# Designs tried in a protein design run: peptides against a protein of PDB entry 7VSI. Part 10

Target 1, 32 residues: chain A of PDB entry 7VSI
Amino acid sequence: EDISEDPSWARVVNLNALLMMAVAVFLWGFYA

## One batch from the design tools (peptide; made by RFdiffusion4, then SolubleMPNN)

Design b1_p11_2_s1 (from b1_p11_2, 9 letters changed)
Fold by OpenDDE base, seed 2:
Structure b1_p11_2_s1 (fold): chain B 32 residues (1-32), chain A 11 residues (1-11)
Amino acid sequence: as target 1 above (32 residues)
Amino acid sequence: LEEFIELARLA
């Protein structure tokens, strides 16, 4: 089976990953 | 690492 990503879904996943990382950095900076 | 584990405990 080919495990290649669909380019449109890859972009959605990458944007969500960036948003989650940004939120995590803000929470870390505020509470740690 | 420890600070990330503490953050994960707040969730």
Scores: peptide ipSAE 0.070, ipTM 0.549, DockQ to the pose 0.078
Fold by OpenDDE base, seed 3:
Structure b1_p11_2_s1 (fold): chain B 32 residues (1-32), chain A 11 residues (1-11)
Amino acid sequence: as target 1 above (32 residues)
Amino acid sequence: LEEFIELARLA
């Protein structure tokens, strides 16, 4: 399983991705 | 596309 993610780090990455997407949507909604 | 480019200019 050469590309299996550590489940704890996968959750950290996914949470950061969700936060970044939320910020991007708010910036888009405010400035675009 | 333009809206995305405008956001990219803020960074």
Scores: peptide ipSAE 0.067, ipTM 0.544, DockQ to the pose 0.078
Fold by OpenDDE base, seed 1:
Structure b1_p11_2_s1 (fold): chain B 32 residues (1-32), chain A 11 residues (1-11)
Amino acid sequence: as target 1 above (32 residues)
Amino acid sequence: LEEFIELARLA
């Protein structure tokens, strides 16, 4: 089975993952 | 672990 991602959607998902991690670290640093 | 539970309570 080919587990290849569409390069455009892979970039969008990866950018959102990075943004979510940055927000999670922000929330942890300020509220926990 | 406690910090993760606290983060989950903020959501």
Scores: peptide ipSAE 0.068, ipTM 0.548, DockQ to the pose 0.082
Fold by OpenDDE base, seed 5:
Structure b1_p11_2_s1 (fold): chain B 32 residues (1-32), chain A 11 residues (1-11)
Amino acid sequence: as target 1 above (32 residues)
Amino acid sequence: LEEFIELARLA
């Protein structure tokens, strides 16, 4: 099976990944 | 690692 990403959904996933990483870093920086 | 476990306990 081809596992190539749709370019529009790849962008949405990458932006959400960056947002989730930013939130995780802020929570870590505040509580740990 | 321990710091990430403490973060997971807040959820």
Scores: peptide ipSAE 0.070, ipTM 0.548, DockQ to the pose 0.080

Design b1_p11_2_s2 (from b1_p11_2, 4 letters changed)
Fold by OpenDDE base, seed 2:
Structure b1_p11_2_s2 (fold): chain B 32 residues (1-32), chain A 11 residues (1-11)
Amino acid sequence: as target 1 above (32 residues)
Amino acid sequence: IEEFVRLAQSF
């Protein structure tokens, strides 16, 4: 429980992670 | 993957 995530902040972080992954894929597709 | 890593390291 010491490293358990708050479920609301976990969702915010996960959504930002997905957004950053999408941006990374577009950048890779454009430059590679 | 190698090209993705090279791109990421260019910034």
Scores: peptide ipSAE 0.098, ipTM 0.605, DockQ to the pose 0.119
Fold by OpenDDE base, seed 4:
Structure b1_p11_2_s2 (fold): chain B 32 residues (1-32), chain A 11 residues (1-11)
Amino acid sequence: as target 1 above (32 residues)
Amino acid sequence: IEEFVRLAQSF
């Protein structure tokens, strides 16, 4: 089974991951 | 990490 990511969806997922990490850092910075 | 866990647990 090939587990290689589709390059277009990999980019979408990676960008969303970065956005989620940024949001998490802002929430941490504000509330902690 | 501990502060982030406390934040997550507050929701």
Scores: peptide ipSAE 0.096, ipTM 0.605, DockQ to the pose 0.081
Fold by OpenDDE base, seed 3:
Structure b1_p11_2_s2 (fold): chain B 32 residues (1-32), chain A 11 residues (1-11)
Amino acid sequence: as target 1 above (32 residues)
Amino acid sequence: IEEFVRLAQSF
């Protein structure tokens, strides 16, 4: 209970995390 | 990793 996430916002955060990781990988692939 | 860190620090 103490660190439980709201399921709807957990999905939003997870999707944003995946999008940010994808952007980071593309930036790395292009500039590094 | 090191190249990515250098890239991130360039901003």
Scores: peptide ipSAE 0.095, ipTM 0.603, DockQ to the pose 0.120
Fold by OpenDDE base, seed 1:
Structure b1_p11_2_s2 (fold): chain B 32 residues (1-32), chain A 11 residues (1-11)
Amino acid sequence: as target 1 above (32 residues)
Amino acid sequence: IEEFVRLAQSF
């Protein structure tokens, strides 16, 4: 319970995590 | 993975 996330902020963080992973894959695909 | 590590180390 002490590590529980606010549902709205959890969604924002998760979407940003997915976006960052996509960017990382595109960078890898371009430079590697 | 090795190439991704090289990319990460380039910054």
Scores: peptide ipSAE 0.097, ipTM 0.603, DockQ to the pose 0.119

Design b1_p11_2_s3 (from b1_p11_2, 4 letters changed)
Fold by OpenDDE base, seed 2:
Structure b1_p11_2_s3 (fold): chain B 32 residues (1-32), chain A 11 residues (1-11)
Amino acid sequence: as target 1 above (32 residues)
Amino acid sequence: LAAFVALAQQF
């Protein structure tokens, strides 16, 4: 079984991860 | 992979 990441889905996941981190930093900066 | 590496850097 190939566990290699599909390049298109890897990009989607990575972009969503970066977006979530940016939102988390925003919430931290606003409320902390 | 990159998303998981980025997540790991939060800890």
Scores: peptide ipSAE 0.076, ipTM 0.582, DockQ to the pose 0.045
Fold by OpenDDE base, seed 3:
Structure b1_p11_2_s3 (fold): chain B 32 residues (1-32), chain A 11 residues (1-11)
Amino acid sequence: as target 1 above (32 residues)
Amino acid sequence: LAAFVALAQQF
């Protein structure tokens, strides 16, 4: 089976990853 | 894939 990403779900995952990284940067910046 | 590449750059 091909493991190629569905373009719509790839976008959703990438956007959520960016949001999670932004939150992580804010937490690091505030508490470190 | 892009999310995993971005995550890998955090380490």
Scores: peptide ipSAE 0.076, ipTM 0.581, DockQ to the pose 0.047
Fold by OpenDDE base, seed 1:
Structure b1_p11_2_s3 (fold): chain B 32 residues (1-32), chain A 11 residues (1-11)
Amino acid sequence: as target 1 above (32 residues)
Amino acid sequence: LAAFVALAQQF
């Protein structure tokens, strides 16, 4: 099975992951 | 891949 990432979708996923981490850290810092 | 590696560093 080919598990290679499409370069365009890999970038979208990586950017969304960074945004989600930033939001999570904000929520943690504000409410904890 | 990079997103999952970055996430793994949070634990």
Scores: peptide ipSAE 0.077, ipTM 0.581, DockQ to the pose 0.046
Fold by OpenDDE base, seed 5:
Structure b1_p11_2_s3 (fold): chain B 32 residues (1-32), chain A 11 residues (1-11)
Amino acid sequence: as target 1 above (32 residues)
Amino acid sequence: LAAFVALAQQF
């Protein structure tokens, strides 16, 4: 099976992951 | 890849 990432979708996924992690850290910092 | 590596570091 080819598990190689499409470079365009890899960027979209990585940017969304970073944004989600940042939001999670802000929520943790605000409510904890 | 980077997103999955970052996720794996949470466990």
Scores: peptide ipSAE 0.073, ipTM 0.575, DockQ to the pose 0.042

Design b1_p11_2_s4 (from b1_p11_2, 5 letters changed)
Fold by OpenDDE base, seed 2:
Structure b1_p11_2_s4 (fold): chain B 32 residues (1-32), chain A 11 residues (1-11)
Amino acid sequence: as target 1 above (32 residues)
Amino acid sequence: IDDFVALAQSF
């Protein structure tokens, strides 16, 4: 239970992680 | 990969 995640917030975090990865790939693709 | 690491280090 100590490291369990609330399912709603886990989804928000995961979606933000995917968004940030997409932005990172965009920046890499644009400037590399 | 090298350029990706360089980008990450630019922040």
Scores: peptide ipSAE 0.140, ipTM 0.677, DockQ to the pose 0.118
Fold by OpenDDE base, seed 3:
Structure b1_p11_2_s4 (fold): chain B 32 residues (1-32), chain A 11 residues (1-11)
Amino acid sequence: as target 1 above (32 residues)
Amino acid sequence: IDDFVALAQSF
């Protein structure tokens, strides 16, 4: 099984992951 | 902090 990432999609996924993490931290910071 | 710890323990 090949687990290698396409470089373009890897970038898209990583950017979205960072955005989701940032949103989660802001929500936590606001409501906690 | 308490809610953060609870969240961390949910995984």
Scores: peptide ipSAE 0.112, ipTM 0.634, DockQ to the pose 0.107
Fold by OpenDDE base, seed 1:
Structure b1_p11_2_s4 (fold): chain B 32 residues (1-32), chain A 11 residues (1-11)
Amino acid sequence: as target 1 above (32 residues)
Amino acid sequence: IDDFVALAQSF
């Protein structure tokens, strides 16, 4: 089974992952 | 920091 990612969607997912991590850090930093 | 470590260990 091929689990290779399409490069364009991989970039979208990676950018969203970075944005979500940034949001999580901001929320944690504010409320903790 | 302590809560961050606990968060990291929750995964």
Scores: peptide ipSAE 0.114, ipTM 0.638, DockQ to the pose 0.107
Fold by OpenDDE base, seed 4:
Structure b1_p11_2_s4 (fold): chain B 32 residues (1-32), chain A 11 residues (1-11)
Amino acid sequence: as target 1 above (32 residues)
Amino acid sequence: IDDFVALAQSF
């Protein structure tokens, strides 16, 4: 189907999402 | 942190 993700790129996107969430939490912890 | 904790508790 047109909306199906390539598994390799899905992993890259998910890893980036987790990295961004971790960075956001650390920035929140430091500045808030 | 305190204001963000209060915000989080409002949801």
Scores: peptide ipSAE 0.085, ipTM 0.597, DockQ to the pose 0.114; fails the geometry check

Design b1_p11_3_s1 (from b1_p11_3, 5 letters changed)
Fold by OpenDDE base, seed 4:
Parts: C-alpha cells; sequence; structure tokens
Structure b1_p11_3_s1 (fold): chain B 32 residues (1-32), chain A 11 residues (1-11)
C-alpha cells in the first residue's frame, strides 16, 4: 500500500492549510 | 485595516 502524498497535491493542501490557519488567527484576534 | 496590521508586524 502506498500512502505517500502526491507532491503536487501536497503543495495545494499545505497552502490551503496555511491560509486557513491565518484566517483562524485573525478571527481569534478579532473576536476573542 | 489588515494592511496596517501587517505593516505593524513587519517592524
Amino acid sequence: as target 1 above (32 residues)
Amino acid sequence: SLAEALLLLSQ
């Protein structure tokens, strides 16, 4: 079984993860 | 604004 990430999709997922973390931090900073 | 916040963080 190969559970290794496809490098192209890994980059897409990582970029989206970073964007979502940034959004979460700003929402936390504004509302908490 | 967001731009101002980013500017402050860049110091």
Scores: peptide ipSAE 0.025, ipTM 0.428, DockQ to the pose 0.132
Fold by OpenDDE base, seed 1:
Formats: sequence, structure tokens, C-alpha cells
Structure b1_p11_3_s1 (fold): chain B 32 residues (1-32), chain A 11 residues (1-11)
Amino acid sequence: as target 1 above (32 residues)
Amino acid sequence: SLAEALLLLSQ
């Protein structure tokens, strides 16, 4: 309850986190 | 560098 996540939005957040990590890696790989 | 990539994102 305190910091519990709604399961559906948890999946959305996790998916976006993965996508943003992938974007970050590609930006790093291209410009570093 | 990674710092340069992060700098680009800040702009």
C-alpha cells in the first residue's frame, strides 16, 4: 500500500524504462 | 564520451 505499484502501470513504466535505456545506449554509442 | 551524450540531451 505504501509504495505498492498498480500492476498495469508498473508494466508501462518498466517498458518505458527499457526503451529509454536503449535510447540512452544508442546515443552513448553514437556520440561517445 | 558519455558526458558529451548527456550534454546533448541537456540542450
Scores: peptide ipSAE 0.040, ipTM 0.548, DockQ to the pose 0.085
Fold by OpenDDE base, seed 3:
Structure b1_p11_3_s1 (fold): chain B 32 residues (1-32), chain A 11 residues (1-11)
Amino acid sequence: as target 1 above (32 residues)
Amino acid sequence: SLAEALLLLSQ
């Protein structure tokens, strides 16, 4: 498939996505 | 609010 992911970079991207979501939730939880 | 938190991120 033309959009297949390299497993190592997929993990890096996914971890960063989860970290960003966690930060967003903490900011929302603290300031909302 | 959520909007306030997002506004803070835009600074």
Scores: peptide ipSAE 0.041, ipTM 0.550, DockQ to the pose 0.087
Fold by OpenDDE base, seed 2:
Structure b1_p11_3_s1 (fold): chain B 32 residues (1-32), chain A 11 residues (1-11)
Amino acid sequence: as target 1 above (32 residues)
Amino acid sequence: SLAEALLLLSQ
């Protein structure tokens, strides 16, 4: 079975991953 | 701390 990502959904996932990393950094910066 | 922030994310 093909494990390649659909380009449109890959971008959605990557954007959400980036946003979640930014949120995590802000939480670390505020609470650490 | 980082550990505290990660713990909060797990909630």
Scores: peptide ipSAE 0.042, ipTM 0.555, DockQ to the pose 0.093

Design b1_p11_3_s2 (from b1_p11_3, 5 letters changed)
Fold by OpenDDE base, seed 5:
Structure b1_p11_3_s2 (fold): chain B 32 residues (1-32), chain A 11 residues (1-11)
Amino acid sequence: as target 1 above (32 residues)
Amino acid sequence: SLAEQLILLSL
């Protein structure tokens, strides 16, 4: 319970994590 | 490059 995720914010964080990973892959693909 | 620098930083 202490570190349990709020379902709404869990979704927001997970979507942002996916977007950040996609951006990182594009940066790597373009500059490396 | 930026990507290379970030990779090195993460190691």
Scores: peptide ipSAE 0.063, ipTM 0.609, DockQ to the pose 0.088
Fold by OpenDDE base, seed 3:
Structure b1_p11_3_s2 (fold): chain B 32 residues (1-32), chain A 11 residues (1-11)
Amino acid sequence: as target 1 above (32 residues)
Amino acid sequence: SLAEQLILLSL
């Protein structure tokens, strides 16, 4: 399918998204 | 600050 995700890479992307959200929360907590 | 500007951009 045209925009289907590979399950292994989907997991890697999702884990990185969680890490980035955690960093964003700490930046918000520190500066805002 | 950079973080404040990014927060405002995201709203």
Scores: peptide ipSAE 0.065, ipTM 0.616, DockQ to the pose 0.095
Fold by OpenDDE base, seed 1:
Structure b1_p11_3_s2 (fold): chain B 32 residues (1-32), chain A 11 residues (1-11)
Amino acid sequence: as target 1 above (32 residues)
Amino acid sequence: SLAEQLILLSL
């Protein structure tokens, strides 16, 4: 089974991951 | 808080 990522969607997912990490850090920094 | 709980859950 080929589990290789489609390059375009891999980029979208990675960008979303970075954005979510940034949001999480700011939420933690503000409320914790 | 909710934010703290979500962060802790992700770790």
Scores: peptide ipSAE 0.079, ipTM 0.635, DockQ to the pose 0.112
Fold by OpenDDE base, seed 4:
Structure b1_p11_3_s2 (fold): chain B 32 residues (1-32), chain A 11 residues (1-11)
Amino acid sequence: as target 1 above (32 residues)
Amino acid sequence: SLAEQLILLSL
């Protein structure tokens, strides 16, 4: 409970994480 | 390259 995430900000963070992973995969695919 | 270095760092 004390470290529970706010659901709205959890979604924002998760979306940013997915976007960053997608960018990383494309960078990997292009350069590696 | 920077991209390769970042990918290697993440592994």
Scores: peptide ipSAE 0.077, ipTM 0.636, DockQ to the pose 0.106

Design b1_p11_3_s3 (from b1_p11_3, 6 letters changed)
Fold by OpenDDE base, seed 1:
Structure b1_p11_3_s3 (fold): chain B 32 residues (1-32), chain A 11 residues (1-11)
Amino acid sequence: as target 1 above (32 residues)
Amino acid sequence: ELAEALIRLSL
């Protein structure tokens, strides 16, 4: 099966992943 | 509180 990512959607997913990681780190840091 | 616990567990 071809598991290659569409370049446009790969970028959207990666940007959202970075945003979610940042939010998670700030929430953890604030409430830890 | 559950969200905070899951975040602390995953990091």
Scores: peptide ipSAE 0.073, ipTM 0.620, DockQ to the pose 0.103
Fold by OpenDDE base, seed 5:
Structure b1_p11_3_s3 (fold): chain B 32 residues (1-32), chain A 11 residues (1-11)
Amino acid sequence: as target 1 above (32 residues)
Amino acid sequence: ELAEALIRLSL
């Protein structure tokens, strides 16, 4: 309850998390 | 350069 997520913001955060992970992997793959 | 920094952050 204290840590419950609003469904709309949960989606926004999850999409941004996936995007950031993809960018991190691309940077790692490009330079390493 | 950046690869080395990323490795350092991940460890």
Scores: peptide ipSAE 0.066, ipTM 0.594, DockQ to the pose 0.097
Fold by OpenDDE base, seed 4:
Structure b1_p11_3_s3 (fold): chain B 32 residues (1-32), chain A 11 residues (1-11)
Amino acid sequence: as target 1 above (32 residues)
Amino acid sequence: ELAEALIRLSL
């Protein structure tokens, strides 16, 4: 399909999303 | 400080 994800880039994006969420949680935990 | 506030607001 026209909007189908490339599986390698999907993994890269998902890993970055998880990393960003982890960083956000650590920052929140550090300052809150 | 602004970044800290935005992080607190978003979570």
Scores: peptide ipSAE 0.068, ipTM 0.610, DockQ to the pose 0.102
Fold by OpenDDE base, seed 2:
Structure b1_p11_3_s3 (fold): chain B 32 residues (1-32), chain A 11 residues (1-11)
Amino acid sequence: as target 1 above (32 residues)
Amino acid sequence: ELAEALIRLSL
């Protein structure tokens, strides 16, 4: 339980991670 | 160039 994630915040973090990955892929596609 | 550096750092 000590390292258990709150489901709502886990979703926010995961969505931000996906957004950052999408931005990274965009930058890679544009500059590489 | 900055974008490439950031991508290489993150991978």
Scores: peptide ipSAE 0.079, ipTM 0.628, DockQ to the pose 0.109

Design b1_p11_3_s4 (from b1_p11_3, 5 letters changed)
Fold by OpenDDE base, seed 3:
Structure b1_p11_3_s4 (fold): chain B 32 residues (1-32), chain A 11 residues (1-11)
Amino acid sequence: as target 1 above (32 residues)
Amino acid sequence: SLSELLLKLSQ
């Protein structure tokens, strides 16, 4: 099976991943 | 720690 990413959806996923990581870092920084 | 963070978030 081909696991190649559609470039547009790859960008959407990557941006959401970065946003979620940023939120996680702020939560960690504030509470830990 | 992660457990402490989760405990704080659960409050």
Scores: peptide ipSAE 0.032, ipTM 0.477, DockQ to the pose 0.071
Fold by OpenDDE base, seed 4:
Structure b1_p11_3_s4 (fold): chain B 32 residues (1-32), chain A 11 residues (1-11)
Amino acid sequence: as target 1 above (32 residues)
Amino acid sequence: SLSELLLKLSQ
């Protein structure tokens, strides 16, 4: 099966990934 | 640590 990304959805996923990473860093910085 | 973070979040 083809696992290649649709370019527009890839951007949406990447932006959300960056947001989640930022949130994770803030949680780590605040609690750890 | 991550384990400590999870413990704190479990409050």
Scores: peptide ipSAE 0.033, ipTM 0.479, DockQ to the pose 0.071
Fold by OpenDDE base, seed 1:
Structure b1_p11_3_s4 (fold): chain B 32 residues (1-32), chain A 11 residues (1-11)
Amino acid sequence: as target 1 above (32 residues)
Amino acid sequence: SLSELLLKLSQ
């Protein structure tokens, strides 16, 4: 199977991943 | 801890 990513959607996914990681870190830092 | 965080998130 070809699992290569479309470059434009790869960027969108990566940006969302970064945002979610930031949110997770702040939630952990605030509540735990 | 992560368990405490999950408990807090569940309210």
Scores: peptide ipSAE 0.033, ipTM 0.475, DockQ to the pose 0.072
Fold by OpenDDE base, seed 2:
Structure b1_p11_3_s4 (fold): chain B 32 residues (1-32), chain A 11 residues (1-11)
Amino acid sequence: as target 1 above (32 residues)
Amino acid sequence: SLSELLLKLSQ
């Protein structure tokens, strides 16, 4: 339980992770 | 390549 994620913050983190992955794909598509 | 991407990002 000590490392359990709060569901609302887990959602915020996951959305940011998806956003960062999308940015990474665009950078890869543009420069690589 | 990844190295080329990193070089472009580092400028």
Scores: peptide ipSAE 0.033, ipTM 0.477, DockQ to the pose 0.074

Design b1_p11_4_s1 (from b1_p11_4, 7 letters changed)
Fold by OpenDDE base, seed 4:
Structure b1_p11_4_s1 (fold): chain B 32 residues (1-32), chain A 11 residues (1-11)
Amino acid sequence: as target 1 above (32 residues)
Amino acid sequence: SLAAQIAKALF
């Protein structure tokens, strides 16, 4: 199957992934 | 990208 991504939306997804990782690290840092 | 990695795992 073709799994090619629109470059603009790929960037949005990747940036949101990084933001979610940062949020997870902050929550871990606060509660652990 | 992350989306492509997920798509490759599912399809």
Scores: peptide ipSAE 0.031, ipTM 0.439, DockQ to the pose 0.026
Fold by OpenDDE base, seed 1:
Structure b1_p11_4_s1 (fold): chain B 32 residues (1-32), chain A 11 residues (1-11)
Amino acid sequence: as target 1 above (32 residues)
Amino acid sequence: SLAAQIAKALF
């Protein structure tokens, strides 16, 4: 079974992961 | 708020 990531989509996923972490930190900082 | 509930559940 191939578990290799497509390089272009890996970049999109990684950028979205960073954005979601930033959003989570702001939500935590504002509401918790 | 929903956002507050999510924040408190995750952190």
Scores: peptide ipSAE 0.039, ipTM 0.523, DockQ to the pose 0.097
Fold by OpenDDE base, seed 3:
Structure b1_p11_4_s1 (fold): chain B 32 residues (1-32), chain A 11 residues (1-11)
Amino acid sequence: as target 1 above (32 residues)
Amino acid sequence: SLAAQIAKALF
């Protein structure tokens, strides 16, 4: 199974991952 | 809230 990523989509996914992690940190900081 | 419960479960 080929798990290689297209570089352009990898960047989009990574940026979204960073944004989601930031949201998660705010949820943690506010509610936990 | 639901978000609070999820946050508490994860962290």
Scores: peptide ipSAE 0.038, ipTM 0.519, DockQ to the pose 0.099
Fold by OpenDDE base, seed 5:
Structure b1_p11_4_s1 (fold): chain B 32 residues (1-32), chain A 11 residues (1-11)
Amino acid sequence: as target 1 above (32 residues)
Amino acid sequence: SLAAQIAKALF
């Protein structure tokens, strides 16, 4: 089973992960 | 708010 990431999709996923983490931190900072 | 509930559940 090959679990290697496609480099282009890895970048897209990582950028979205960073964006979602930033949103989560802002929600925490504003409401908690 | 829903956002506050989610934030409190995650942090």
Scores: peptide ipSAE 0.039, ipTM 0.524, DockQ to the pose 0.098

Design b1_p11_4_s2 (from b1_p11_4, 7 letters changed)
Fold by OpenDDE base, seed 1:
Structure b1_p11_4_s2 (fold): chain B 32 residues (1-32), chain A 11 residues (1-11)
Amino acid sequence: as target 1 above (32 residues)
Amino acid sequence: SLAEEIFRKLF
């Protein structure tokens, strides 16, 4: 329970994770 | 650039 995720915040974190991965791929593609 | 230097070291 102490490490359980609130569903709303889990969604926010997951969406931000996807966005950050996309940005990382674009940066890698642009500079590497 | 700084970004190029970082990515060059990471990849």
Scores: peptide ipSAE 0.073, ipTM 0.585, DockQ to the pose 0.096
Fold by OpenDDE base, seed 3:
Structure b1_p11_4_s2 (fold): chain B 32 residues (1-32), chain A 11 residues (1-11)
Amino acid sequence: as target 1 above (32 residues)
Amino acid sequence: SLAEEIFRKLF
């Protein structure tokens, strides 16, 4: 329970994580 | 570009 996530904020964090990963992949693909 | 320069500094 100590590390359990609130479901609504878990979705927000997960969506932001996916967006950041997509941005990182595009930057890597274009500039590296 | 600015993005390229930032990327180069970070990685």
Scores: peptide ipSAE 0.072, ipTM 0.588, DockQ to the pose 0.090
Fold by OpenDDE base, seed 4:
Order: C-alpha cells, then structure tokens, then sequence
Structure b1_p11_4_s2 (fold): chain B 32 residues (1-32), chain A 11 residues (1-11)
C-alpha cells in the first residue's frame, strides 16, 4: 500500500497541526 | 475554573 500524501491535503493537515500546537501552547501558557 | 484545574494537573 502506498502511503504517499497528496501535496495539497498535506499542506492543509500541516497547517491544522501548526494551529493545534499553537492553541495548545496558548492554553498551557494561560492556565499553567 | 475546571479547565484551570485540569491544566494545572496536566502540566
């Protein structure tokens, strides 16, 4: 099975990953 | 708040 990513969806996933990491850091910084 | 309590326990 080929697990190669579609380039356009890879960008969408990566951007969402970055946003989620930023949100996590802000929540950590705000509450901890 | 509940969120503050949870986050204080996690981190």
Amino acid sequence: as target 1 above (32 residues)
Amino acid sequence: SLAEEIFRKLF
Scores: peptide ipSAE 0.070, ipTM 0.578, DockQ to the pose 0.094
Fold by OpenDDE base, seed 2:
Structure b1_p11_4_s2 (fold): chain B 32 residues (1-32), chain A 11 residues (1-11)
Amino acid sequence: as target 1 above (32 residues)
Amino acid sequence: SLAEEIFRKLF
């Protein structure tokens, strides 16, 4: 229970993770 | 570019 995620902040973190992965793929595709 | 230089240092 101590490390249980707050559902609203979990969604914010997950959305940011998806955005960062998309940016990483574009950087890889453009510069590698 | 700056982005290219950062990318080359990270990977």
Scores: peptide ipSAE 0.072, ipTM 0.588, DockQ to the pose 0.089

Design b1_p11_4_s3 (from b1_p11_4, 6 letters changed)
Fold by OpenDDE base, seed 1:
Structure b1_p11_4_s3 (fold): chain B 32 residues (1-32), chain A 11 residues (1-11)
Amino acid sequence: as target 1 above (32 residues)
Amino acid sequence: SLALAIAKALF
């Protein structure tokens, strides 16, 4: 599979992914 | 990228 990404949007999406993972870890740490 | 790697791991 070849999925080409625009570098600028890839950065935005990756930062959002990291933010969501951080939130998920905090929720897991508090409720699980 | 990280987001695509996560997507490929989940789907």
Scores: peptide ipSAE 0.113, ipTM 0.614, DockQ to the pose 0.038
Fold by OpenDDE base, seed 2:
Structure b1_p11_4_s3 (fold): chain B 32 residues (1-32), chain A 11 residues (1-11)
Amino acid sequence: as target 1 above (32 residues)
Amino acid sequence: SLALAIAKALF
């Protein structure tokens, strides 16, 4: 299994992951 | 890395 990542795209994807997690927390905090 | 770790945790 090759899970090697291009460092530049890995950073972009990781930042998007963090952003989505933050959005999820805000939605949870507002509606729950 | 982080995104792949999350993906592995969810799938």
Scores: peptide ipSAE 0.114, ipTM 0.618, DockQ to the pose 0.038
Fold by OpenDDE base, seed 4:
Structure b1_p11_4_s3 (fold): chain B 32 residues (1-32), chain A 11 residues (1-11)
Amino acid sequence: as target 1 above (32 residues)
Amino acid sequence: SLALAIAKALF
């Protein structure tokens, strides 16, 4: 694999990505 | 992973 990820940190980053997407949707829903 | 998929979609 060209890009390898540590499984434990990959989980943390993926959860943060989900949280950021939720925040973005809430901001979009409130201001748009 | 999800984060890499998002990055690949944006860049």
Scores: peptide ipSAE 0.110, ipTM 0.613, DockQ to the pose 0.038
Fold by OpenDDE base, seed 3:
Structure b1_p11_4_s3 (fold): chain B 32 residues (1-32), chain A 11 residues (1-11)
Amino acid sequence: as target 1 above (32 residues)
Amino acid sequence: SLALAIAKALF
């Protein structure tokens, strides 16, 4: 499996992943 | 990366 990323965009998507996980946890905690 | 690790875990 060959998955290569541009390092600058990798940081952007990783930060978005962290933010989305935090939002998901809060939504889960509030509504479930 | 974190995003790809999550994607690989879910798919």
Scores: peptide ipSAE 0.116, ipTM 0.619, DockQ to the pose 0.040

